# Peptides against a protein of PDB entry 3KDP: the designs that were tried, part 180

Target 1, 230 residues: chain A of PDB entry 3KDP
Amino acid sequence: PFLIFIIANIPLPLGTVTILCIDLGTDMVPAISLAYEQAESDIMKRQPRNPKTDKLVNEQLISMAYGQIGMIQALGGFFTYFVILAENGFLPIHLLGLRVNWDDRWINDVEDSYGQQWTYEQRKIVEFTCHTPFFVTIVVVQWADLVICKTRRNSVFQQGMKNKILIFGLFEETALAAFLSYCPGMGVALRMYPLKPTWWFCAFPYSLLIFVYDEVRKLIIRRRPGGWVE

## One batch from the design tools (peptide; made by RFdiffusion4, then SolubleMPNN)

Design b2_p25_2_s1 (from b2_p25_2, 19 letters changed)
Fold by OpenDDE base, seed 5:
Parts: sequence; structure tokens; C-alpha cells
Structure b2_p25_2_s1 (fold): chain B 230 residues (1-230), chain A 25 residues (1-25)
Amino acid sequence: as target 1 above (230 residues)
Amino acid sequence: EEERRKVLEEAEELLKKGKEILEKA
């Protein structure tokens, strides 16, 4: 997300504090949960044919899979960001290069895509309005990520949702997202303004996409053991 | 703004390193 912010010179989609809340607050409990998850029986039973080469290949493939999931997660966040800004009059194309003028407190006549002028204060309100739904989008996408990360090869339907710590992690991150989104004072303290409940559903297509992607990937791995998709 | 950017960059680097550690673990 931040790389796109720098490269595209768009208004900041997510605050630093919010990023820290995601990484330290929402990811820690799920990560612990995954560490205690039982290794898939099929992974443990298959002796590597060559311990050195097969381990290295598997590590690369796991890294690529996590990288792809992370990209989908970022895309979901940016989608929500662009939708909110578009609803407020700023089309995605207009946001390119706008950051310099957007963040300049001395410019009070930044025009949107429809010719409406925005004061610095108004722009910052809109920016901060984007922080909360971006965060919530990440959390909602993380639901799918956490569920799929429970397994490496088996379907979620085969492994089941037996890990109580994982379930707790899902509730914890959701509760944190709700707290940060709706608690009074978060707009001032964390620059996270209250979110309309409808925006929680904006990320669901991306969560579904991640889920489907991972299930298809796992299905391919099961059907073609030793293939490039591992 | 520059200070804020630096803090953001440092935070992102730390996060990236943290993710790399978690992926290796």
C-alpha cells in the first residue's frame, strides 16, 4: 500500500498507526494460532525425495503464495480507498500526482474530478474517512487468509476449523476493527473516522477471491504433485 | 511531512522485516 502511495503520489490511504495496529494487533494472535495448528498429515508423511532441493523449492513456493495473497489484500484495500474517494468526487485518475497539492495546507482550492474546490480541512476529512474502511478491508481479507493458511495442501473443508485459537484470532481482529471504527475519539487519536456498516461488505469479494484462489491452488497441487504451482 | 514520511518508511521497513522473519519461522 505505501509503495503505491509513494509511486503514484496519491493521498495516504492508510495511516502509520493503523498499519501498526494491523501488524501488531491483528496478526499476532492469528500467527500464534497458525504456529499451533497441526501440520497437515500429508505434508508430514511425505518424505522429501531430496531433502535439500525439495525443501528449498517448497520454501520458494510458499513465499510466492504469501506474496500473491498479500497483493490481493492490498488490491482490496486500494479498491475500497478508490471507491470512497470516487464517491467524494475524486476519480482514481485525478488522484495521480495529487498528493503534493493534497497535503499542502496553504492550498485551499484543490479541485476534484467535477470541479468542486476542497479546502485543506475538507481533504483531510476525506482522507481520514478512507483510513477506517481500508483497515476494515484488510481485516476482512485477513479472515480468508487466516483460514487458508491453516492448510498447505488440504482444503479447508478437509482440515476443518478445529483450532480454537484461530477462531479466537478471527473474533479478536474483528472486535479490534469494530472498536477502532466506532469508538468515540478514534477520529482524533488515530485519524480513523466512523465507518458505515455497509463498507464491511466491500471487501467480501476479495476475501472470496483469496479463498477460491487458494482452494484452486491446493486442488492443482493435489492433482499434480511436483508441479510448478506448489 | 518529511518527518512523517521518514517515520512511515522506517515503520514499513520494520514491518517488512517482521514479515520476513515470520515467513522463515
Scores: peptide ipSAE 0.000, ipTM 0.192, DockQ to the pose 0.030; fails the geometry check
Fold by OpenDDE base, seed 2:
Structure b2_p25_2_s1 (fold): chain B 230 residues (1-230), chain A 25 residues (1-25)
Amino acid sequence: as target 1 above (230 residues)
Amino acid sequence: EEERRKVLEEAEELLKKGKEILEKA
């Protein structure tokens, strides 16, 4: 989020404290759940045919998987962010380079894509309105990512939901998201204003797309073992 | 309105600190 903020000069989609809550609170339990699931998965049970090359490939594959998951989560969050800002009159193209004027408290006439002028206070309200949906979107996308990462080659339908730690992680993330979204005082403490229930569903099409994409990828890998898609 | 103003002022301070951390990183 911060890299895109710096490069694109867009309004900050997620507060620093909320990012810390994602990194330390939301990602920790899922990461533990995935570590346990990987220990049960065939990837660690297969003796490396060549300990030097296969270990390096596995480490690279794990690093790439975590990097890809993080990018997919960020894309989901940014999608929700851009939808909310577009609904409030700020189209994505108009947001490029707007950060300087957006953050200037002395500019009270920032125009949206439709020529409506926004005061500094109004801009900050809409910015903070994006924080909670962005966070919730990441959590909802993480549900799909955790489920798909449970198995590298096997379908989720074949492996099933046997990992109780994974299930617990999903509930913990959901409970944390609900707490941060609806607990009184979180708007002040974390810049997370209360979320309308409709925004929980904004990420669902994206999560479904990721799920379908990964199942198709796994199906291709199973049909063509050793292909470039791995 | 006063509560909103206080929240906005605190938000600006946090954003300023965040920018300083990013510039030092």
Scores: peptide ipSAE 0.000, ipTM 0.237, DockQ to the pose 0.024
Fold by OpenDDE base, seed 4:
Structure b2_p25_2_s1 (fold): chain B 230 residues (1-230), chain A 25 residues (1-25)
Amino acid sequence: as target 1 above (230 residues)
Amino acid sequence: EEERRKVLEEAEELLKKGKEILEKA
């Protein structure tokens, strides 16, 4: 998110404190849940046919999968951000290069895509209104990531949701998102203004996309053992 | 504000349930 902010010179979609909350709050419990996950029975039972090549391929595939999932997460967050700004009069194309004027306290007549002038305070309210939905979108997409990471080869439907730590991670992330979104003072402290409950659903298509992607990937691995996807 | 409170209460309940699940594990 921050890289796109710099490259596209758009208003900041996610605050630095919120990024820290993602890194420390939402990623840590998942990482722990994965560490305590009982190794998929198939991973332990399959002797690596070629320990050197199979390890390298597996590491590359894991890295690629996580990279792709991370890209989908980022796209989901940015989609939510652009939708909110568009609903407030700022079309995505108009946001390109707008950062300089957006962040200038002395410019109180920044025009939106419809010619409406926005004061600095109004712009900051809209910006901070976007931070919460962006964060929530990432969290909701991370639900899918957590669930799919539970298995390397088996479908989620086959493995089930028996990992108590994983379930706790989902609840913790949800509660953290709700706390940051709705607790009084978070708008000032974290630049995260309260979110309408309807925006929680904006991320669901991306969560579904991740699930479909992972299930298709796993299906390919199961159907083509020893293929380039494994 | 009422909707916010409701969502917060639901989140707290979920956290509580999650902790209870972990304590029983």
Scores: peptide ipSAE 0.000, ipTM 0.204, DockQ to the pose 0.789
Fold by OpenDDE base, seed 3:
Structure b2_p25_2_s1 (fold): chain B 230 residues (1-230), chain A 25 residues (1-25)
Amino acid sequence: as target 1 above (230 residues)
Amino acid sequence: EEERRKVLEEAEELLKKGKEILEKA
């Protein structure tokens, strides 16, 4: 999200503090849970035939898988961001290169796509309105990511939800997301304005997409053991 | 505000249930 903000020169879709909350608050407990689950999974039962080549291939495949999932997460967040800005009169095309004028406190007549003038304060309100739904979208997509990462080869339906730490992680990240989204004062402290509960459901299609993608990937692995997708 | 409160209450309940699951584990 932050990289796209810099490259496209669009208004900041997600605050730096919010990014830190994702990295430290929502990702850490799930990551720990996955470390415990890997010890229970069949991944550790097979000694690599060639430790050097098999490790490199596995690290590359894992990095690509996480990169792809992260890209889908970012796309979901940006979709929500563009929808909110479009509803407030800023079409995606108009946002390109707008950052310089958007962030200038002395410019109080920035025009939207329809010629409406926006003060600095009004622009910052709509910007901060985007932070919360972006964050919530990431959390909802992370549910799917955590669930799919349980197994390398088996479907979630075959392995089930046995890891209690993972289940706790899902509840913790959801509770944190709700707290940051709805607790009074978060708009000032974290620049995350409250969101209508209905916006939580806007992220579900992306979670479903990741889930379907991973199930298809695992199905391919099961049908073609030893393939490059493994 | 009522909807926000309900979501917070639900989140707190989920967190509590999660802790109980860990304590029983």
Scores: peptide ipSAE 0.000, ipTM 0.195, DockQ to the pose 0.788

Design b2_p25_2_s2 (from b2_p25_2, 19 letters changed)
Fold by OpenDDE base, seed 3:
Structure b2_p25_2_s2 (fold): chain B 230 residues (1-230), chain A 25 residues (1-25)
Amino acid sequence: as target 1 above (230 residues)
Amino acid sequence: DKEIEEALKKARELLEKGREILAEA
């Protein structure tokens, strides 16, 4: 989110504190859970053919998997961000390069896509309105991502939810999302305004899409072992 | 599979770097 904020010069979609909450609160426990996940029966039964090359490949695989997950999460969050801003009169194209004027507290006549002028305070309210839904979207998408990452080849339905640490991580991130979204004072302290309950469901179609995509991918891998899809 | 895994790794690394930048910001 912050990279896109810098690169595209759009209004900040996610606050720094919220990012810390994602990194430390939502991602850490799930990441640990994946490290303790029982290796798929097919991976551990084979001795490493070459310890040096196989370690490098495994590190590459892990980094790619986390990178893809992170990109998918970011895309989900940005989708929510752009929807909210569009509903408030700021179309995605209009947001490009707007950051400089958006963050200038002395400019009180920033125009939206429809010619409406926005004060600094009004702009910041809209910006902060995006932070909580963005965070919640990341959490909801992360549910699917964490579940699909448990297995490299096997379906989630075949392996099941055996890792108690993963289940705990899912609970923790959900509890944190609820706390940040609904606890009084979070709007002032963390720049996260209360979220309407309906926004929790906005990310579900995206999570479902990711889940379906991964299941299809795994199905292809199972049908064509050693294919390029690996 | 290997190319996809490499692409995913790079994507994760980029995401982690982005998170670090956001945390410092």
Scores: peptide ipSAE 0.000, ipTM 0.221, DockQ to the pose 0.019; fails the geometry check
Fold by OpenDDE base, seed 1:
Structure b2_p25_2_s2 (fold): chain B 230 residues (1-230), chain A 25 residues (1-25)
Amino acid sequence: as target 1 above (230 residues)
Amino acid sequence: DKEIEEALKKARELLEKGREILAEA
């Protein structure tokens, strides 16, 4: 998210405080849940044939898979961001390079894609309106990530959601997302304005995409043991 | 490879449907 913000010079989709909430609040419990789930999964139970080479290869492949999932999470957040801004009159193409004028407090006549002028305060309200949906999108996509990380080879449908710690982590993330989205004063304190319930569903296509991607990956691993997808 | 391509195609279709739902919302 931050890299695209710098490269595209777009309005900030996720504030510093919201980033901290993701890192310290949202990611912590899931990470613990994953640590426990991995102990029960085939990921750590398979003894490497060669402890030195096979461990390194497996770590690299896992790292690549998680890196790809992280990129899809970011894309989901940005998609939600662009949709919200487009609904408020700012098309994605118009947002490119707009940051300088967007963040300038003295410019109160920034035009949207339809020629409407926006004051600094109005722009910041729209910007902060994007923070909550972006955060919620990350949480919803993390549900899929947590579920798929249970096993490397087995389908989620085969193993199911047996880990109570994982389930607890999912509920805690959701509760935190709801708290940050709907608690009074969060708009002022965290620049996270209340979210319409409909926006929770914006992340579902990306969550499903990650789920399908992982199921296909696992299917390939099962059909071609020792392939490059492992 | 064919299954991956089909899954990617389905994923794209789901993303497009998601965009349509968001555009109508």
Scores: peptide ipSAE 0.000, ipTM 0.220, DockQ to the pose 0.020
Fold by OpenDDE base, seed 5:
Structure b2_p25_2_s2 (fold): chain B 230 residues (1-230), chain A 25 residues (1-25)
Amino acid sequence: as target 1 above (230 residues)
Amino acid sequence: DKEIEEALKKARELLEKGREILAEA
């Protein structure tokens, strides 16, 4: 998020507090849940042919898969960001290079894509309006990520949802998202303005996308054991 | 791969549905 912010010179898509909440609140519990997850039956029963090299290769393949999922999550977040700004008159192409003028408090006539002028306060409200939906999008996408990360080869339908810690993590991150989105004063304190309930549903297609992606990937792995998609 | 193409097609359909939901929100 920050790299794109710097390179494209667009308004800030995600606040630092929101990022902290993702790292500590959303990602930490999933990581713990994975550590205590019941071992995948096929992984535990499969004896490594070469314990030194096979472990390293598997770790690299896992890292690549997580990287791909993370990229889909980021794309989902940025999509939400661009949709919100477009609904407020700022088309994606117009946002390129706009950061300097956007962040200047002395410029009160920043034009949108339709020629409407925005004061500093108005455009900061729009900016902060993006933070909460972006965060919620990440949380909803993380639901799918948590589920798919339980297994590497087996389908979610085969493994099921047996990890109580994972289930707790889903509730915890959802509760945190609800608190940050709807608690009075969060707009002032954390620059996270209240979210329309409809935005929770807007993220579901991305969660489903990740789920389908992982199921297809796992299907390919089962058909082509030892492939690079493992 | 045919499976990847099908997954990408489904992904596009889901993104379109997401856009529709966003437009209605």
Scores: peptide ipSAE 0.000, ipTM 0.225, DockQ to the pose 0.021
Fold by OpenDDE base, seed 2:
Structure b2_p25_2_s2 (fold): chain B 230 residues (1-230), chain A 25 residues (1-25)
Amino acid sequence: as target 1 above (230 residues)
Amino acid sequence: DKEIEEALKKARELLEKGREILAEA
């Protein structure tokens, strides 16, 4: 998020403290849950040919999986961010390079994509309004990510939801999201304004798309072992 | 506040120059 913020010079989609809460709070339990997830039967059946190389490959695969999850989460968050800003008159293209004027307290006439002028206070309200939905979107997308990352090749329906730690992680993330979204004082402490319950569903189509994409990917891998999709 | 204002002014100038360079490229 910060890299895109710097490169694109867009308004800050998520506060630094909130990002830290995601990285340290939200991601830890799911990561632990995935570590305890039972390896796919195919992985367990493969005798390590070379313990050193196979360990390295496994570490690389885990690193790639975490990197991919992070990218998917970021995409989901940014999707919600751009939707909210677009609904408030700021199209994604117009946000490019807008940061300097956006953050300037002395400029009270920043124009949106439709020529509406926004005061500094109004802009900051919109910015902070994005923080909570961004976070919630990350959590909702993470539900799908956790489910799909249980298996690399097998369908989720084949392996099932037997990991109690994973289930606990999902509930914990949801509880944390609810706490940060609705607890009084979070707007001041984390710049996360209260979220309408309807925004919880904003990420659902995205989560569904990721789920479908992953199932299709897995299906292709099963049908074409050794393909570039691996 | 004055330092921030000057920094913001410089940042705007840099962004404008960047846009000009991108428009010429």
Scores: peptide ipSAE 0.000, ipTM 0.208, DockQ to the pose 0.011; fails the geometry check

Design b2_p25_2_s3 (from b2_p25_2, 19 letters changed)
Fold by OpenDDE base, seed 2:
Structure b2_p25_2_s3 (fold): chain B 230 residues (1-230), chain A 25 residues (1-25)
Amino acid sequence: as target 1 above (230 residues)
Amino acid sequence: DEERKRALELAKKLLEKGKEILKEA
């Protein structure tokens, strides 16, 4: 998120401190849950035909999977960010290059995509209004990602929800998201303004899409083992 | 404020439920 903020020169979608809370806090329990789930996964059960090459391939696949999950989460967050800003009059294309004027406290007449002028304070309220749902979206997407990552080949319906630690992680991260979103002082401490409950559902279509996509992917892998889809 | 209170209560319930699940694991 921060890199895209710099490259695209858009308003900051998520505070750096909040990003650290995600990376060091909310992702910790899920990561532990995945470590336990891997013991039940088909990845660890495959006896390496060649210990040197197959181990390297598996390590690469795991590394790629973690990288992909992070990218998918970021995409979900940015989707929510752009939706909120669009609802407030700032279309995605208009946000490109807007950061300089957006962050300038002396400019109180920044125009949105429809010609409405926004004061610095109004802009910052909208920006900080985006931080919370961005974070919540990541958590909601993590629900799907964690379920998806249980196995590489097997459907979630085949593997089931046997990992109680994963289930605990889902409850914990959701509770943490609610706490950070609604606890007094989080707007000042983390630049996370309170979120309307309806915004929790903004990520659901995206999570569902990823879930369906991955189930289809896994189905293809099962039907065509060794294909490029892996 | 009422919505915040409800959300915090929900968070507490979710944490407690999560702890229960962890104890059973």
Scores: peptide ipSAE 0.029, ipTM 0.521, DockQ to the pose 0.787
Fold by OpenDDE base, seed 4:
Structure b2_p25_2_s3 (fold): chain B 230 residues (1-230), chain A 25 residues (1-25)
Amino acid sequence: as target 1 above (230 residues)
Amino acid sequence: DEERKRALELAKKLLEKGKEILKEA
């Protein structure tokens, strides 16, 4: 998110403190949960056909899969960001290059896509209104990521939700997201203004996309054992 | 304010449920 902010020169979609909350709060418990996940029976039983090449291929495929999932997560966050800004009069095209004027406290007449002028304070309210839903979107998409990461080859439907620690992680992430979104003072402390409950659902299509992607990937792996998608 | 209260109540319920899951694990 921060890289896109710099490259596109758009208003900051996600605050640095919020990023820290993701890294420290939402990722830690899930990471622990995955460490306690029982290895798939197939992973432990399948001797690598070629330990050197198969390890490298698997590492590359895992890295690509996680990279793609991460891209989908980022896209989900940005989608929510652009929707909110568009609803407030700032179309995505208009946001390109707007950062300089947006962040200038002395410019109080920044025009939106419809010619309405926005004061610095008004712009910051809109910006901070975007931080929360971006964060929440990432959390909701991470639900899907955590669930799919439980298995490498087997469908989620086959493996089931046996890891109670993983389930706890999902609840913890959700609770943290709710706390950061709705606790009084978070708008000032974290620049995260309260989120309308409807915005929680904006991430669901992306979560579904991740699930579909992973199930398709796993299906390909199952149908083509030893293929390039393993 | 009512929505915030509901959200906070939901968060508390989720945390409690999470703790219960951990105790059963």
Scores: peptide ipSAE 0.027, ipTM 0.466, DockQ to the pose 0.814
Fold by OpenDDE base, seed 1:
Structure b2_p25_2_s3 (fold): chain B 230 residues (1-230), chain A 25 residues (1-25)
Amino acid sequence: as target 1 above (230 residues)
Amino acid sequence: DEERKRALELAKKLLEKGKEILKEA
């Protein structure tokens, strides 16, 4: 997200404080919960032919899968960001290169895509309004991520939600997202202005996409053992 | 304000439920 912000010179979609909240508050508990997930029987029974090389290959494949999931998460966040800005009069194409003027407090006549002029304060309100849904989108997408990451080969439908710690992590993550999104003062403290509850659903397609992606990946692995998608 | 209140109540509910699940684990 931050890389796209720099490259495209768009208004900041996700604040640094919000990023920190993701790293410390959103990702930590879920990550710990995954450590308590029961190992897949097939993983435990699989004896590596070469422990050193096979471990490295497996780590690379896992890293690649997580990288892909992370990209989908970012896309989901940006989608929500662009939708909100578009609803406020800023079409995606208009945002390109706008950051310099957007962040200049002395420019109070930045025009949106429809010719409406926006003061610095108004722009910052809209910007901070985007931080919240971006964060929420990541959380919602992480629901799918956490659920799928507990297993590498078996379907979620087969393994189920047996890890109670994982379930706790999902609830905690969601609760934190709701708290940060709606608690008074978060707009000032964390640059996260309140979001309409309906915007939580904006992330669901991407959550579903990740879920489907992983299920398809796992299906391919089951049908073609030793494939590159493992 | 009402939406915020509902969201906070939801957050509390989810947190409490999460704690219950953890205690049962």
Scores: peptide ipSAE 0.023, ipTM 0.477, DockQ to the pose 0.828
Fold by OpenDDE base, seed 3:
Structure b2_p25_2_s3 (fold): chain B 230 residues (1-230), chain A 25 residues (1-25)
Amino acid sequence: as target 1 above (230 residues)
Amino acid sequence: DEERKRALELAKKLLEKGKEILKEA
């Protein structure tokens, strides 16, 4: 999100402090929980053919899978961001290159797509209104990501939810998201303004997309063991 | 304000449930 902000020169969709909350608060506990996940029944019986080449291929495939999931997460967040800005008069095409004027506190007449002038304070309120739902979208998508990442080949329905630490992580990240979204003072401290609880449901289609994507991927792996998709 | 209060109560409930799961693990 921050890289796209720099490259596209759009208003900041997610603050740096919020990113730190995702990396250190939301994602860390679930990530550690994966270390305690019970190995799949089929993995332990495989003899490595060539430890050097097989390890490298597996690391590349894992990195690609995480990269693809990360792209879906980013798309979900940006979708929510563009919807909120469009509802406030800023169409996506108008946001390109707008950052320079957007962040200039001395310019108080920045026009939206409809010619409405926005003060610096008004623009920052809209910007900070986007931070919270972007963060919430990431958390909701991470529910799916964490559940699917516990297995390499087996479906979630086959492996089940055996890791209690992972389940704890899901509750913890959800509680943290609710706290950061709704606790008084977060608008000043983290530049995250509260949102209506109904916005949590806007991310559910993306979570479903990740589940479907991973189940299809795992289905292909099960039908074609040793394929490049593994 | 009422929605905020409900969200915070939900967060507390989720944290307590998480603690219970950890105790059983």
Scores: peptide ipSAE 0.021, ipTM 0.426, DockQ to the pose 0.799

